# Ledger of designs, part 1: peptides against a protein of PDB entry 7C96

No score or structure here was measured in a lab: all are predicted.

Target 1, 73 residues: chain A of PDB entry 7C96
Amino acid sequence: PVIPDDFRCPISLELMKDPVIVSTGQTYERTCIEKWLQAGHGTCPKTQQTLTSTVLTPNYVLRSLIAQWCEAN
Unless a header shows other numbers, all headers, positions and changes below count from the first letter of the chain.
Peptide ipSAE was made for these designs. It is ipSAE averaged over its two directions, with the distance scale d0 held at 1.0 Angstrom where the peptide's residues are scored. Compare it between designs on one protein only; published cut-offs may not apply.
The geometry check fails a fold that doesn't show the stated peptide or that is severely misdrawn somewhere.

## One batch from the design tools (peptide; made by RFdiffusion4, then SolubleMPNN)

Design b1_p8_1_s1 (from b1_p8_1, 4 letters changed)
Fold by OpenDDE base, seed 5:
Structure b1_p8_1_s1 (fold): chain B 73 residues (1-73), chain A 8 residues (1-8)
Amino acid sequence: as target 1 above (73 residues)
Amino acid sequence: SEALEWWS
């Protein structure tokens, strides 16, 4: 079945397995955003807003929703 | 998007 857009990483466009939230509130796959930051970028990939922090917060709710969706599909 | 272009 079609993967909901909200479950896809804005960078990889793939189903997220370890979604994390950046300072702007956007969610990405951990691996993707870490590589983006490691490359020296200081902006939100999706919105281009400047990140006020490089802290990545796990999106546990979304992770759970994705897991539930995967179980059903 | 910028990120997609960079990632590719």
Scores: peptide ipSAE 0.257, ipTM 0.847, DockQ to the pose 0.938
Fold by OpenDDE base, seed 2:
Structure b1_p8_1_s1 (fold): chain B 73 residues (1-73), chain A 8 residues (1-8)
Amino acid sequence: as target 1 above (73 residues)
Amino acid sequence: SEALEWWS
């Protein structure tokens, strides 16, 4: 089945396994955003907004929704 | 986007 756009990482375009929220409120796959930050970038990949923090917060709700979708499809 | 190009 077609994967909902909201379940795909904006960077990899793959189904997220460990979604995390950045300071701008956007969600990415942890591995992707960490690599982006490690490369020296200080902006949000999707919005180009400057990140006010490099803290990554797990998006548990989304992770659960994705898990539920995977179980049903 | 720049991020997508970077990742590709």
Scores: peptide ipSAE 0.243, ipTM 0.841, DockQ to the pose 0.955
Fold by OpenDDE base, seed 1:
Structure b1_p8_1_s1 (fold): chain B 73 residues (1-73), chain A 8 residues (1-8)
Amino acid sequence: as target 1 above (73 residues)
Amino acid sequence: SEALEWWS
């Protein structure tokens, strides 16, 4: 079955396993966004907006939705 | 996108 776009990381384009929210409100796979930040980037990959914080907040709701989808498919 | 190109 086709993976819902909202369940795919904007960077890797793969199903997210550990989705995290950045200061702009966008969600990415933790590994991807951490590597992006470690490379010295200070912008949101998807929107190009400047990040006001480097804090990454776990998106538990999305994580649960993805897990439920995986169990059903 | 820039991020996609960077990741690839």
Scores: peptide ipSAE 0.249, ipTM 0.843, DockQ to the pose 0.943
Fold by OpenDDE base, seed 4:
Structure b1_p8_1_s1 (fold): chain B 73 residues (1-73), chain A 8 residues (1-8)
Amino acid sequence: as target 1 above (73 residues)
Amino acid sequence: SEALEWWS
């Protein structure tokens, strides 16, 4: 079935398994955003805004929503 | 996008 856009990582375009929130409020797959940051980027991939923090906060709500969707589809 | 281009 069609994966909701909000469930896809803006970078990989794949269904997120470990979604994390960056300082701009955007959510990405952990692995993707970590690699982006490790590559020396200090901006939000989606918005190009400078990240005020490199802290990645797990988006547990989204993780649960995705899990529920996967169970139903 | 830049991110997509970078990832690909």
Scores: peptide ipSAE 0.257, ipTM 0.846, DockQ to the pose 0.934

Design b1_p8_1_s2 (from b1_p8_1, 4 letters changed)
Fold by OpenDDE base, seed 5:
Structure b1_p8_1_s2 (fold): chain B 73 residues (1-73), chain A 8 residues (1-8)
Amino acid sequence: as target 1 above (73 residues)
Amino acid sequence: SPALEWWE
């Protein structure tokens, strides 16, 4: 089935398995954003906004929604 | 997307 856009990582364009929220409020796959940060970037990949923090917060709600979608599809 | 350009 077609994966909902909101369930895809803005970087990999793949279904997110471990979505995390950055300081700008955007959500990415953990591994993708970690690699981005490790490369020395200090901006939000999608919005180009400067990150005020490098803390990554798990998006548990989205994680659950994606899991439910996967179970049904 | 700038992110995609870097990722690829």
Scores: peptide ipSAE 0.207, ipTM 0.823, DockQ to the pose 0.926
Fold by OpenDDE base, seed 1:
Structure b1_p8_1_s2 (fold): chain B 73 residues (1-73), chain A 8 residues (1-8)
Amino acid sequence: as target 1 above (73 residues)
Amino acid sequence: SPALEWWE
């Protein structure tokens, strides 16, 4: 079935396995956003907003929702 | 999207 847009990483466009939230509130796959940050970027890939922090917070709720969706589909 | 352009 079609993967919900909210479950796909804005960078890789793939189903997220380890979703993390950046300072702007957007969620990305951990590996993708880490590579973006390591490349020297200080902005949110999707919104272009300047990141006030490089801290990545696990999105546990989304992780669970994705897991549940995968089980049902 | 800048992210998509960077990744691809």
Scores: peptide ipSAE 0.205, ipTM 0.822, DockQ to the pose 0.915
Fold by OpenDDE base, seed 2:
Structure b1_p8_1_s2 (fold): chain B 73 residues (1-73), chain A 8 residues (1-8)
Amino acid sequence: as target 1 above (73 residues)
Amino acid sequence: SPALEWWE
């Protein structure tokens, strides 16, 4: 079935397994955003806004929603 | 987007 856009990482375009929120409020797959940051980038991949922090916050709600979707599909 | 191009 078609994967909801909100469940796909803006970078990899794949279903997120460990979604994390950056300072701009956007959510990405942890692995993807960490690689982006490790490469020396200090901006949000999707919005190009400067990140005010490199702290990554787990998006537990989204993780649960994705898990529920996977169980049903 | 720039990020997508970087990832490809």
Scores: peptide ipSAE 0.195, ipTM 0.818, DockQ to the pose 0.958
Fold by OpenDDE base, seed 3:
Structure b1_p8_1_s2 (fold): chain B 73 residues (1-73), chain A 8 residues (1-8)
Amino acid sequence: as target 1 above (73 residues)
Amino acid sequence: SPALEWWE
């Protein structure tokens, strides 16, 4: 079935397993955004906005929604 | 996006 765009990481374009929210409010797969930051980037991959923080907040709601979708499909 | 280009 077609995976909802909101369930895909903006970087990998794959179904997110551990979605995290960055300071700009965008959500990415943890592994992807961590690699991006480790590479020396200080911007939001999707919006190109400067990140005000490197804190990554787990998006538990989205994680749950994705899990529910996977179970149903 | 630049991120996609970087990742691929």
Scores: peptide ipSAE 0.203, ipTM 0.821, DockQ to the pose 0.932

Design b1_p8_1_s3 (from b1_p8_1, 4 letters changed)
Fold by OpenDDE base, seed 4:
Structure b1_p8_1_s3 (fold): chain B 73 residues (1-73), chain A 8 residues (1-8)
Amino acid sequence: as target 1 above (73 residues)
Amino acid sequence: SEALEWWE
C-alpha cells in the first residue's frame, strides 16, 4: 500500500516511527532531525526557516495515526 | 531540497 505523504519524514522519506515537531511546526523522524541539528544546522530542513528553538516536541497524534494505518495495512 | 541533499 502507498504510504501517505504526511506519514513520511521529509528527511529520510520513510514512514515515521517517532515523529517530533520543530519550532516551525514541521514534523520529522526524531533521529533524522537530531542528526541534522547535531551537524550544525539551525534551519528547518523542509522550509529553510531559521529555528527559534531546538526543542523537539513529540507528535503523539501523528504517531497514533501512523500506528493505526500500519495495523490496517 | 536541502534535507534530501544532506541525507543523500
Scores: peptide ipSAE 0.211, ipTM 0.825, DockQ to the pose 0.923
Fold by OpenDDE base, seed 1:
Structure b1_p8_1_s3 (fold): chain B 73 residues (1-73), chain A 8 residues (1-8)
Amino acid sequence: as target 1 above (73 residues)
Amino acid sequence: SEALEWWE
C-alpha cells in the first residue's frame, strides 16, 4: 500500500524506522540527518532553516504510529 | 530542496 507522506523521511523518501526530530520540528530518519549534519550542514533539509541545535530527539509517537500502520498493512 | 539536491 501507499506509504503516508508523514511516515516517509523527507531525505530518503522511505518509511522511517528511527525517526528523530530536529530543532525546527521536522522529523527525519536518524541515519539520514546524522549524515547530513556530519557533512557540515547546519540547516534543516526540508525547510532550509538554520538549526538552533544539533540535538536529535527520538519521535516515539511517530515511531509507534508507523509500527501500527505496518501491522495493519 | 537542499536535502534532495545533496542526496541526489
Scores: peptide ipSAE 0.208, ipTM 0.824, DockQ to the pose 0.909
Fold by OpenDDE base, seed 2:
Structure b1_p8_1_s3 (fold): chain B 73 residues (1-73), chain A 8 residues (1-8)
Amino acid sequence: as target 1 above (73 residues)
Amino acid sequence: SEALEWWE
């Protein structure tokens, strides 16, 4: 089945396993956004907005939704 | 986008 766009990381375009939320409210795969930040970038990959914080908040709701989708498909 | 190009 086709993977819902909201379940794909905006960077890797792959199904997210450990989704995290950045200061702009966008969600990415943890490993992808961490590598982006470690490379010295200070902007949101999707929106190009400047990040006000480097804190990454786990998106547990999305993680659960993706897991449920995977079970059904 | 820049992020996609960077990741490729």
Scores: peptide ipSAE 0.203, ipTM 0.822, DockQ to the pose 0.953
Fold by OpenDDE base, seed 3:
Structure b1_p8_1_s3 (fold): chain B 73 residues (1-73), chain A 8 residues (1-8)
Amino acid sequence: as target 1 above (73 residues)
Amino acid sequence: SEALEWWE
């Protein structure tokens, strides 16, 4: 089935398993954004905005929605 | 996208 765009990581374009929210409000796969930050980048991959924090907040609601979608499809 | 180019 067609994966909803909101369920795909903006970086990997794959279905997110551990979605996290960055300071700009965008959500990414944890692994992807961590690698991005570790590579020395300080901007939001999607918006190019400077990140005011490197804190990654789990998006539990989205994680649940994705899990439900995976079970149904 | 910069991120996509980096990831690809």
Scores: peptide ipSAE 0.216, ipTM 0.827, DockQ to the pose 0.932

Design b1_p8_1_s4 (from b1_p8_1, 4 letters changed)
Fold by OpenDDE base, seed 2:
Structure b1_p8_1_s4 (fold): chain B 73 residues (1-73), chain A 8 residues (1-8)
Amino acid sequence: as target 1 above (73 residues)
Amino acid sequence: SEALEWWQ
């Protein structure tokens, strides 16, 4: 089945395993966004907005939705 | 996008 776009990381375009939310409200795969930040970038990859914080908040709801989708497909 | 280009 086709993977829902909302379940794919905007960077890797792969199904997210550990989705995290950045200060702009966008969600990315943890490893992808951490590498982006470690490379010296201070903007949101998807929106190009400046990040007001480097804190990454786990998106547990999305993680659960993805897990449920994987079980059904 | 820039992010996609950077990641590739």
Scores: peptide ipSAE 0.201, ipTM 0.818, DockQ to the pose 0.951
Fold by OpenDDE base, seed 5:
Structure b1_p8_1_s4 (fold): chain B 73 residues (1-73), chain A 8 residues (1-8)
Amino acid sequence: as target 1 above (73 residues)
Amino acid sequence: SEALEWWQ
């Protein structure tokens, strides 16, 4: 079935398994955003806004929603 | 997008 756009990482375009929120409020797959940051980037990949922090916060709500969707499909 | 272009 078609994967909801909100469940796809803006970088990999794949279904997120470990979604994390950056300082701008956007959510990405952990692995993707970590590699982006490790490459020396200081902006939000999707919005190009400057990140005020490199802290990544797990998006547990989204993780649960994705898990529920996967179970049903 | 910039991120997608970089990632590829």
Scores: peptide ipSAE 0.208, ipTM 0.821, DockQ to the pose 0.940
Fold by OpenDDE base, seed 1:
Structure b1_p8_1_s4 (fold): chain B 73 residues (1-73), chain A 8 residues (1-8)
Amino acid sequence: as target 1 above (73 residues)
Amino acid sequence: SEALEWWQ
């Protein structure tokens, strides 16, 4: 079935397995955003806003929603 | 987007 857009990483466009939230509130796959930051970028990939922090917070709610969706589909 | 261009 079609993967809901909210469940796909804005970078990889794939179903997120370890979604994390950046300072702008956007969510990305951990590995994708970490590589982005390690490459020297200081902006939010989706919004281009400057990140006020490089802290990545696990999006447990989304992780659970994705898991539930996967179980049903 | 910047991310898409970087990733591809």
Scores: peptide ipSAE 0.205, ipTM 0.820, DockQ to the pose 0.929
Fold by OpenDDE base, seed 4:
Structure b1_p8_1_s4 (fold): chain B 73 residues (1-73), chain A 8 residues (1-8)
Amino acid sequence: as target 1 above (73 residues)
Amino acid sequence: SEALEWWQ
C-alpha cells in the first residue's frame, strides 16, 4: 500500500520510525535530522528557515499513528 | 530540495 506523505521523512523520504519535531514545527526522522545538524546546517531542511533551537522533540502522536498504519498494512 | 540533494 501507498505510504502517506505525512509519514515519510522529508530527508530520507522513507517511513519514519523515530519522528522528531524541530523548532519550525516540521517533523523528521531523528537519525536524519541529527546528521543534518552535525554537518553544520542551522536551517530546517524542508522550509529553509533558520532553526531557533537545536532541541529535538519526539512526535509521539505521529509515531503512534505510523505504528497503527503499519499494523493495518 | 536541499534536504534531498544533501541526502543523496
Scores: peptide ipSAE 0.203, ipTM 0.818, DockQ to the pose 0.927

Design b1_p8_2_s1 (from b1_p8_2, 4 letters changed)
Fold by OpenDDE base, seed 1:
Structure b1_p8_2_s1 (fold): chain B 73 residues (1-73), chain A 8 residues (1-8)
Amino acid sequence: as target 1 above (73 residues)
Amino acid sequence: SPALEEFY
């Protein structure tokens, strides 16, 4: 079935397994955003907004929603 | 975005 766009990482375009939220409120796959930050970038990949912090917060709600979707499909 | 292609 078709994967909901909100469940895909803006970077990898794949179903997220470990979604994390950046300071701008956007969510990415942990490994993808970590690589972006490690490359020296200080902006949000999707919005180009400057990041006020490099802290990555787990998006537990989305993780749960994705898990539920995977179980049903 | 060309800047994101390496992360795909």
Scores: peptide ipSAE 0.073, ipTM 0.718, DockQ to the pose 0.449
Fold by OpenDDE base, seed 4:
Structure b1_p8_2_s1 (fold): chain B 73 residues (1-73), chain A 8 residues (1-8)
Amino acid sequence: as target 1 above (73 residues)
Amino acid sequence: SPALEEFY
């Protein structure tokens, strides 16, 4: 089935399993953004905006929506 | 990543 764009990580382009939100409000797969940050980057991969914080917040709503989609498809 | 390359 066709994966909705909003359910794909901007970095991996794959269906997100553990989506997290960065300070800019963009959502990424946890492992992808963690690797990006560990590489020394301090910007949002998609927007290139400087991150005001490196804290990653779980996107529980999106995780739930993706789970529901996976169950139906 | 091809996606990252597109963003920058």
Scores: peptide ipSAE 0.066, ipTM 0.704, DockQ to the pose 0.206
Fold by OpenDDE base, seed 5:
Structure b1_p8_2_s1 (fold): chain B 73 residues (1-73), chain A 8 residues (1-8)
Amino acid sequence: as target 1 above (73 residues)
Amino acid sequence: SPALEEFY
């Protein structure tokens, strides 16, 4: 079945396994956003907004929802 | 986006 857009990383376009939230509230796969930040970028890939922090917060709710979806599909 | 392609 088709993967819901909200479950795909905006960068990799793949199903997220370790989703993290950036300061703008957008969620990305951890490895993707870490590479982006390490490359020297200080903006949100999806919105181009300047990040007020480089802290990455695990999106546990989304991780759980994705896991549930995978079990059913 | 070409700018994000390197992270795919």
Scores: peptide ipSAE 0.079, ipTM 0.725, DockQ to the pose 0.439
Fold by OpenDDE base, seed 3:
Structure b1_p8_2_s1 (fold): chain B 73 residues (1-73), chain A 8 residues (1-8)
Amino acid sequence: as target 1 above (73 residues)
Amino acid sequence: SPALEEFY
């Protein structure tokens, strides 16, 4: 079955395992966005907006939805 | 974006 677009990391294009929300409200795979930040970037990869914070908030709801989808498919 | 290639 086709993986919903919202379940894929905008960077890796793979199914997210540890989705985190950045200050712009976009969600990425944790490892991907951490590498992006460590590379010296201060913008949101998807929107190119400047991040007002580098805090990464776990998207637990999405994590659960993805897990449920994986169980069913 | 070429800038994102390294993160794939």
Scores: peptide ipSAE 0.079, ipTM 0.731, DockQ to the pose 0.424

Design b1_p8_2_s2 (from b1_p8_2, 4 letters changed)
Fold by OpenDDE base, seed 5:
Structure b1_p8_2_s2 (fold): chain B 73 residues (1-73), chain A 8 residues (1-8)
Amino acid sequence: as target 1 above (73 residues)
Amino acid sequence: PPFLKEFY
């Protein structure tokens, strides 16, 4: 089925399994954003805003919503 | 259904 846009990682364009929030408020798949940061980037892939922190916060609400969607499909 | 799900 077609994956809702909000459930897809802006980087991989795939369904997120471990969504995390960056300092700009955008959400990405953990592995994707970690690779981005490890490559030496200090900006938000989607917005190009400078990240004020490299801390990644789990988006548990979104994780649950995605899980619910998966259960229905 | 979940057992027939396909992501694209």
Scores: peptide ipSAE 0.032, ipTM 0.597, DockQ to the pose 0.032
Fold by OpenDDE base, seed 4:
Formats: structure tokens, C-alpha cells, sequence
Structure b1_p8_2_s2 (fold): chain B 73 residues (1-73), chain A 8 residues (1-8)
């Protein structure tokens, strides 16, 4: 089955397992965005906007939706 | 990095 675009990490292009939200509102796989930040970047990979914070907020709703999708497919 | 290929 085709993976919905909203369920794929913009970086890895894979189904997200631990989705987190950055200050711009974009969601990424935790490990991917952490690697980006650790490399010294201060911008959102998808939008190129400057991050006002490096805090990563778990996207629990999306995680649940992905889990439901995986169970059904 | 290689994992960011789609952004550049």
C-alpha cells in the first residue's frame, strides 16, 4: 500500500516512527532532525526558515494515526 | 549530508 505523504519524514522519506514537531510546525523523524541539528544547522530542512527554538515536540496524534494505518495495512 | 539529498 502507498504510504500517505503526511506519514513520511521529509528527510528520510520513510514512514515515521517517532515524529516530532519543530518550531516552524513541520514534523520529522526524531533521529533525522536531531542529526540535522547536531550538524550545526539552525533552520528547518523543509522550509529553510530559521528555527526560533531547537525544542522538539512529540507529535503524538500523528504517531497514533501512523500506528492505526500500519495496523490496517 | 547524504540523508538531506532531497533538500538540495
Amino acid sequence: as target 1 above (73 residues)
Amino acid sequence: PPFLKEFY
Scores: peptide ipSAE 0.061, ipTM 0.712, DockQ to the pose 0.207
Fold by OpenDDE base, seed 1:
Structure b1_p8_2_s2 (fold): chain B 73 residues (1-73), chain A 8 residues (1-8)
Amino acid sequence: as target 1 above (73 residues)
Amino acid sequence: PPFLKEFY
């Protein structure tokens, strides 16, 4: 079935397994955003906004929603 | 970076 856009990482375009939230409120797959940051970037890939913090917060709600969707599909 | 794909 078609993966809802909100469940796909903006970078990989794949279903997120470990979604994390950046300071701009956007959510990405952890491995993708970590690679972006490690490459020396300090902006949000999707919005180009400067990140006020490099802290990555697990998006547990989205993780659960994705899990529920996977169970039903 | 080359790993970036399309953004919506």
Scores: peptide ipSAE 0.076, ipTM 0.712, DockQ to the pose 0.154
Fold by OpenDDE base, seed 2:
Structure b1_p8_2_s2 (fold): chain B 73 residues (1-73), chain A 8 residues (1-8)
Amino acid sequence: as target 1 above (73 residues)
Amino acid sequence: PPFLKEFY
């Protein structure tokens, strides 16, 4: 079955395993956004907005929704 | 970066 767009990381375009939220409200796979930040970028890949913080907040609700989807498909 | 994919 087709993976819902909201379950795909905007960077890798793959199903997220450890989704995290950045300061702009966008969600990415943790490893992908960490690599982006480590490369010296200070903007949100999706929106190009400047990040006001480099704190990454786990998106536990999305993680659960993805797990439920995987179980059913 | 090479790890980025198309967003649009």
Scores: peptide ipSAE 0.069, ipTM 0.713, DockQ to the pose 0.159

Design b1_p8_2_s3 (from b1_p8_2, 4 letters changed)
Fold by OpenDDE base, seed 4:
Structure b1_p8_2_s3 (fold): chain B 73 residues (1-73), chain A 8 residues (1-8)
Amino acid sequence: as target 1 above (73 residues)
Amino acid sequence: PPFLELFY
């Protein structure tokens, strides 16, 4: 089945397992965005906007939606 | 996108 675009990490292009939200509102796989930040980047990979915060907020709703999709497919 | 190169 076709994976919905909103369920794919913008970086890895894979189905997200631990989606987190950055300050710009974009969602990424936790491991991917952490590596990006650790590399010294202070911008949102997708939008190139400067991050106002490096805090990563778990996207529990999306995580649940992805889990439901995986169970059904 | 260009940033993909950093993860592969």
Scores: peptide ipSAE 0.048, ipTM 0.695, DockQ to the pose 0.523
Fold by OpenDDE base, seed 2:
Structure b1_p8_2_s3 (fold): chain B 73 residues (1-73), chain A 8 residues (1-8)
Amino acid sequence: as target 1 above (73 residues)
Amino acid sequence: PPFLELFY
């Protein structure tokens, strides 16, 4: 089955396992965005907007939706 | 996208 675009990390292009939200509102796989930040970048990979914070907030709703999709497919 | 090289 085709994986919904919203369930794929904008960086890895793979199904997200631990989705987190950055200050711009975009969601990424935790490991991907952490590597980006560790490399010294201060912008959102998808939008190129400057991050106002490096805090990563777990997207539990999306995590659950992805889990439900995996169960059904 | 161009930044993918940093993650592969």
Scores: peptide ipSAE 0.054, ipTM 0.700, DockQ to the pose 0.481
Fold by OpenDDE base, seed 3:
Order: C-alpha cells, then structure tokens, then sequence
Structure b1_p8_2_s3 (fold): chain B 73 residues (1-73), chain A 8 residues (1-8)
C-alpha cells in the first residue's frame, strides 16, 4: 500500500517510528534530525529555516496514527 | 534531497 507522505520522514523518506517536532513545526524521525543537528547544522532540513531551538518534541499523535496505519496495512 | 548522503 501507498504510505501517506505525512507519515514519511522528510530526511529518510521512510515511515517514521519516533516522530519529533522541531521549532519550525516540521516533523522528522528522531534519529535523522539528531544526526543532522550533531553534524553542526542549525536549520530545518525541509524548510531551510533557522531553528530557534534544538528541543525535539515527540509527536505522539502522529506516532499513534502511523502505528494504526501499520496495523491496518 | 541532497542531505540524504548523511544518512545512507
């Protein structure tokens, strides 16, 4: 089945397992965005906006939706 | 995207 685009990490392009929200409001796979930040980048990969914070907020609703989708497909 | 090289 076709994976909804919103369920894919903008970086890995794969189904997210641990989605987190960055300061720009975009959601990424935790491991991907952490590696990006650790590499010294301070921008949002998708929007190129400067991140005002490096805090990563778990997107629990999306995690649940993805899990439900996986169970159904 | 070009930054994928960091992850693959």
Amino acid sequence: as target 1 above (73 residues)
Amino acid sequence: PPFLELFY
Scores: peptide ipSAE 0.061, ipTM 0.711, DockQ to the pose 0.440
Fold by OpenDDE base, seed 1:
Formats: sequence, C-alpha cells, structure tokens
Structure b1_p8_2_s3 (fold): chain B 73 residues (1-73), chain A 8 residues (1-8)
Amino acid sequence: as target 1 above (73 residues)
Amino acid sequence: PPFLELFY
C-alpha cells in the first residue's frame, strides 16, 4: 500500500525510522536534518522558517504509528 | 523541493 505522506521524511521522501521534531514543529528523519544543519543551514527545509534552536526532539508518537503501520502492511 | 539537491 501507499505510504502515508505524514510518515515520509520531507527530505528523503522515505519512510521515517528515527523521526525528530525541529523548533518549527516539522518532523524529519534524524540523519537528514542533522546533515542539513551540519552543512551550516539555520532554516527549516520544508517551511524555510528560521530555526530558533537546533535541538532535535524525538517524535515518539510518530515512530510508534509508523511501526504499527509497518506491522500491518 | 529545492533542498533535495543536497541529498541526491
């Protein structure tokens, strides 16, 4: 079945395995957003908003939902 | 999206 858009990383366009939330509230695959930040960028890839923090917060709810979806499909 | 160029 088709992967729900909310389960895909905006950067890699693949099913997220370690989703993290940035200061703007958007969620990305950890490795993708870390590479973006390491490249010297200070904006949210999806919204182009300036990040007020570079702290990445694990999105445990989404990780669980994705795991449940994978188990069922 | 334009930012995809950094990952492909």
Scores: peptide ipSAE 0.057, ipTM 0.708, DockQ to the pose 0.539

Design b1_p8_2_s4 (from b1_p8_2, 6 letters changed)
Fold by OpenDDE base, seed 4:
Structure b1_p8_2_s4 (fold): chain B 73 residues (1-73), chain A 8 residues (1-8)
Amino acid sequence: as target 1 above (73 residues)
Amino acid sequence: SEALKLFY
């Protein structure tokens, strides 16, 4: 079945397993955004906005929604 | 695609 766009990482375009929220409010797969930050980037991949913080906050609600979707599909 | 080059 078609994966909902909101469940895909903007970077990898794959179903997120460990979604995290950046300072701009966008959500990415943890490994993807960590690699982006490690590469020396200080902007949000999707919006190009400067990140006010490099803290990554787990998006537990989305993680749960994705898990539910995976179970049903 | 929208995927970043870095992750290809």
Scores: peptide ipSAE 0.071, ipTM 0.739, DockQ to the pose 0.337
Fold by OpenDDE base, seed 1:
Structure b1_p8_2_s4 (fold): chain B 73 residues (1-73), chain A 8 residues (1-8)
Amino acid sequence: as target 1 above (73 residues)
Amino acid sequence: SEALKLFY
């Protein structure tokens, strides 16, 4: 079945396994955004907004929704 | 594609 767009990482376009939220409110796959930050970038990949923090917050709700979707499909 | 080329 078709993967919902909001379940895909904006960077990899793959189904997220460990979604994290950045300061702009956008969610990415942890490994993808970490690599972006490690490369010295200080902006949000999707919105190009400047990040006010490099803290990555786990998106537990989305993680759960994706898990439920995977079980059903 | 919407994906960033850096991660292709």
Scores: peptide ipSAE 0.072, ipTM 0.740, DockQ to the pose 0.333
Fold by OpenDDE base, seed 3:
Structure b1_p8_2_s4 (fold): chain B 73 residues (1-73), chain A 8 residues (1-8)
Amino acid sequence: as target 1 above (73 residues)
Amino acid sequence: SEALKLFY
């Protein structure tokens, strides 16, 4: 079935398993954004905005929605 | 939305 766009990581294009929110409000797969930051980048991959913080906040609501979708599909 | 595919 078609995976909702909001369930895919903008970096990997894969279904997110551990979605996290960055300071710009965008959500990415944790491992992807961590690798991006480890590479020395301080911007949001999708928006190119400078990150105000490098804190990654778990998007538990989205995680739950994705899990529910996976159970049904 | 735009896709990046920066990592594989």
Scores: peptide ipSAE 0.072, ipTM 0.730, DockQ to the pose 0.237
Fold by OpenDDE base, seed 2:
Structure b1_p8_2_s4 (fold): chain B 73 residues (1-73), chain A 8 residues (1-8)
Amino acid sequence: as target 1 above (73 residues)
Amino acid sequence: SEALKLFY
């Protein structure tokens, strides 16, 4: 089945397993965004906006939605 | 595509 675009990480293009929200409101796979930040970048990959914080907040709602989708498909 | 595909 086709994976919903909102369930794919903007960086890896793969189904997210541990989605996290950055300061701009965009969601990425944790490992992907962490690597981006560790590389010295201070912007949001998707929007190019400067991050006001490097704190990553777990997107539990999306995590649950993805889990439900995986179970049904 | 608007996707980055920077990491895997």
Scores: peptide ipSAE 0.079, ipTM 0.729, DockQ to the pose 0.259

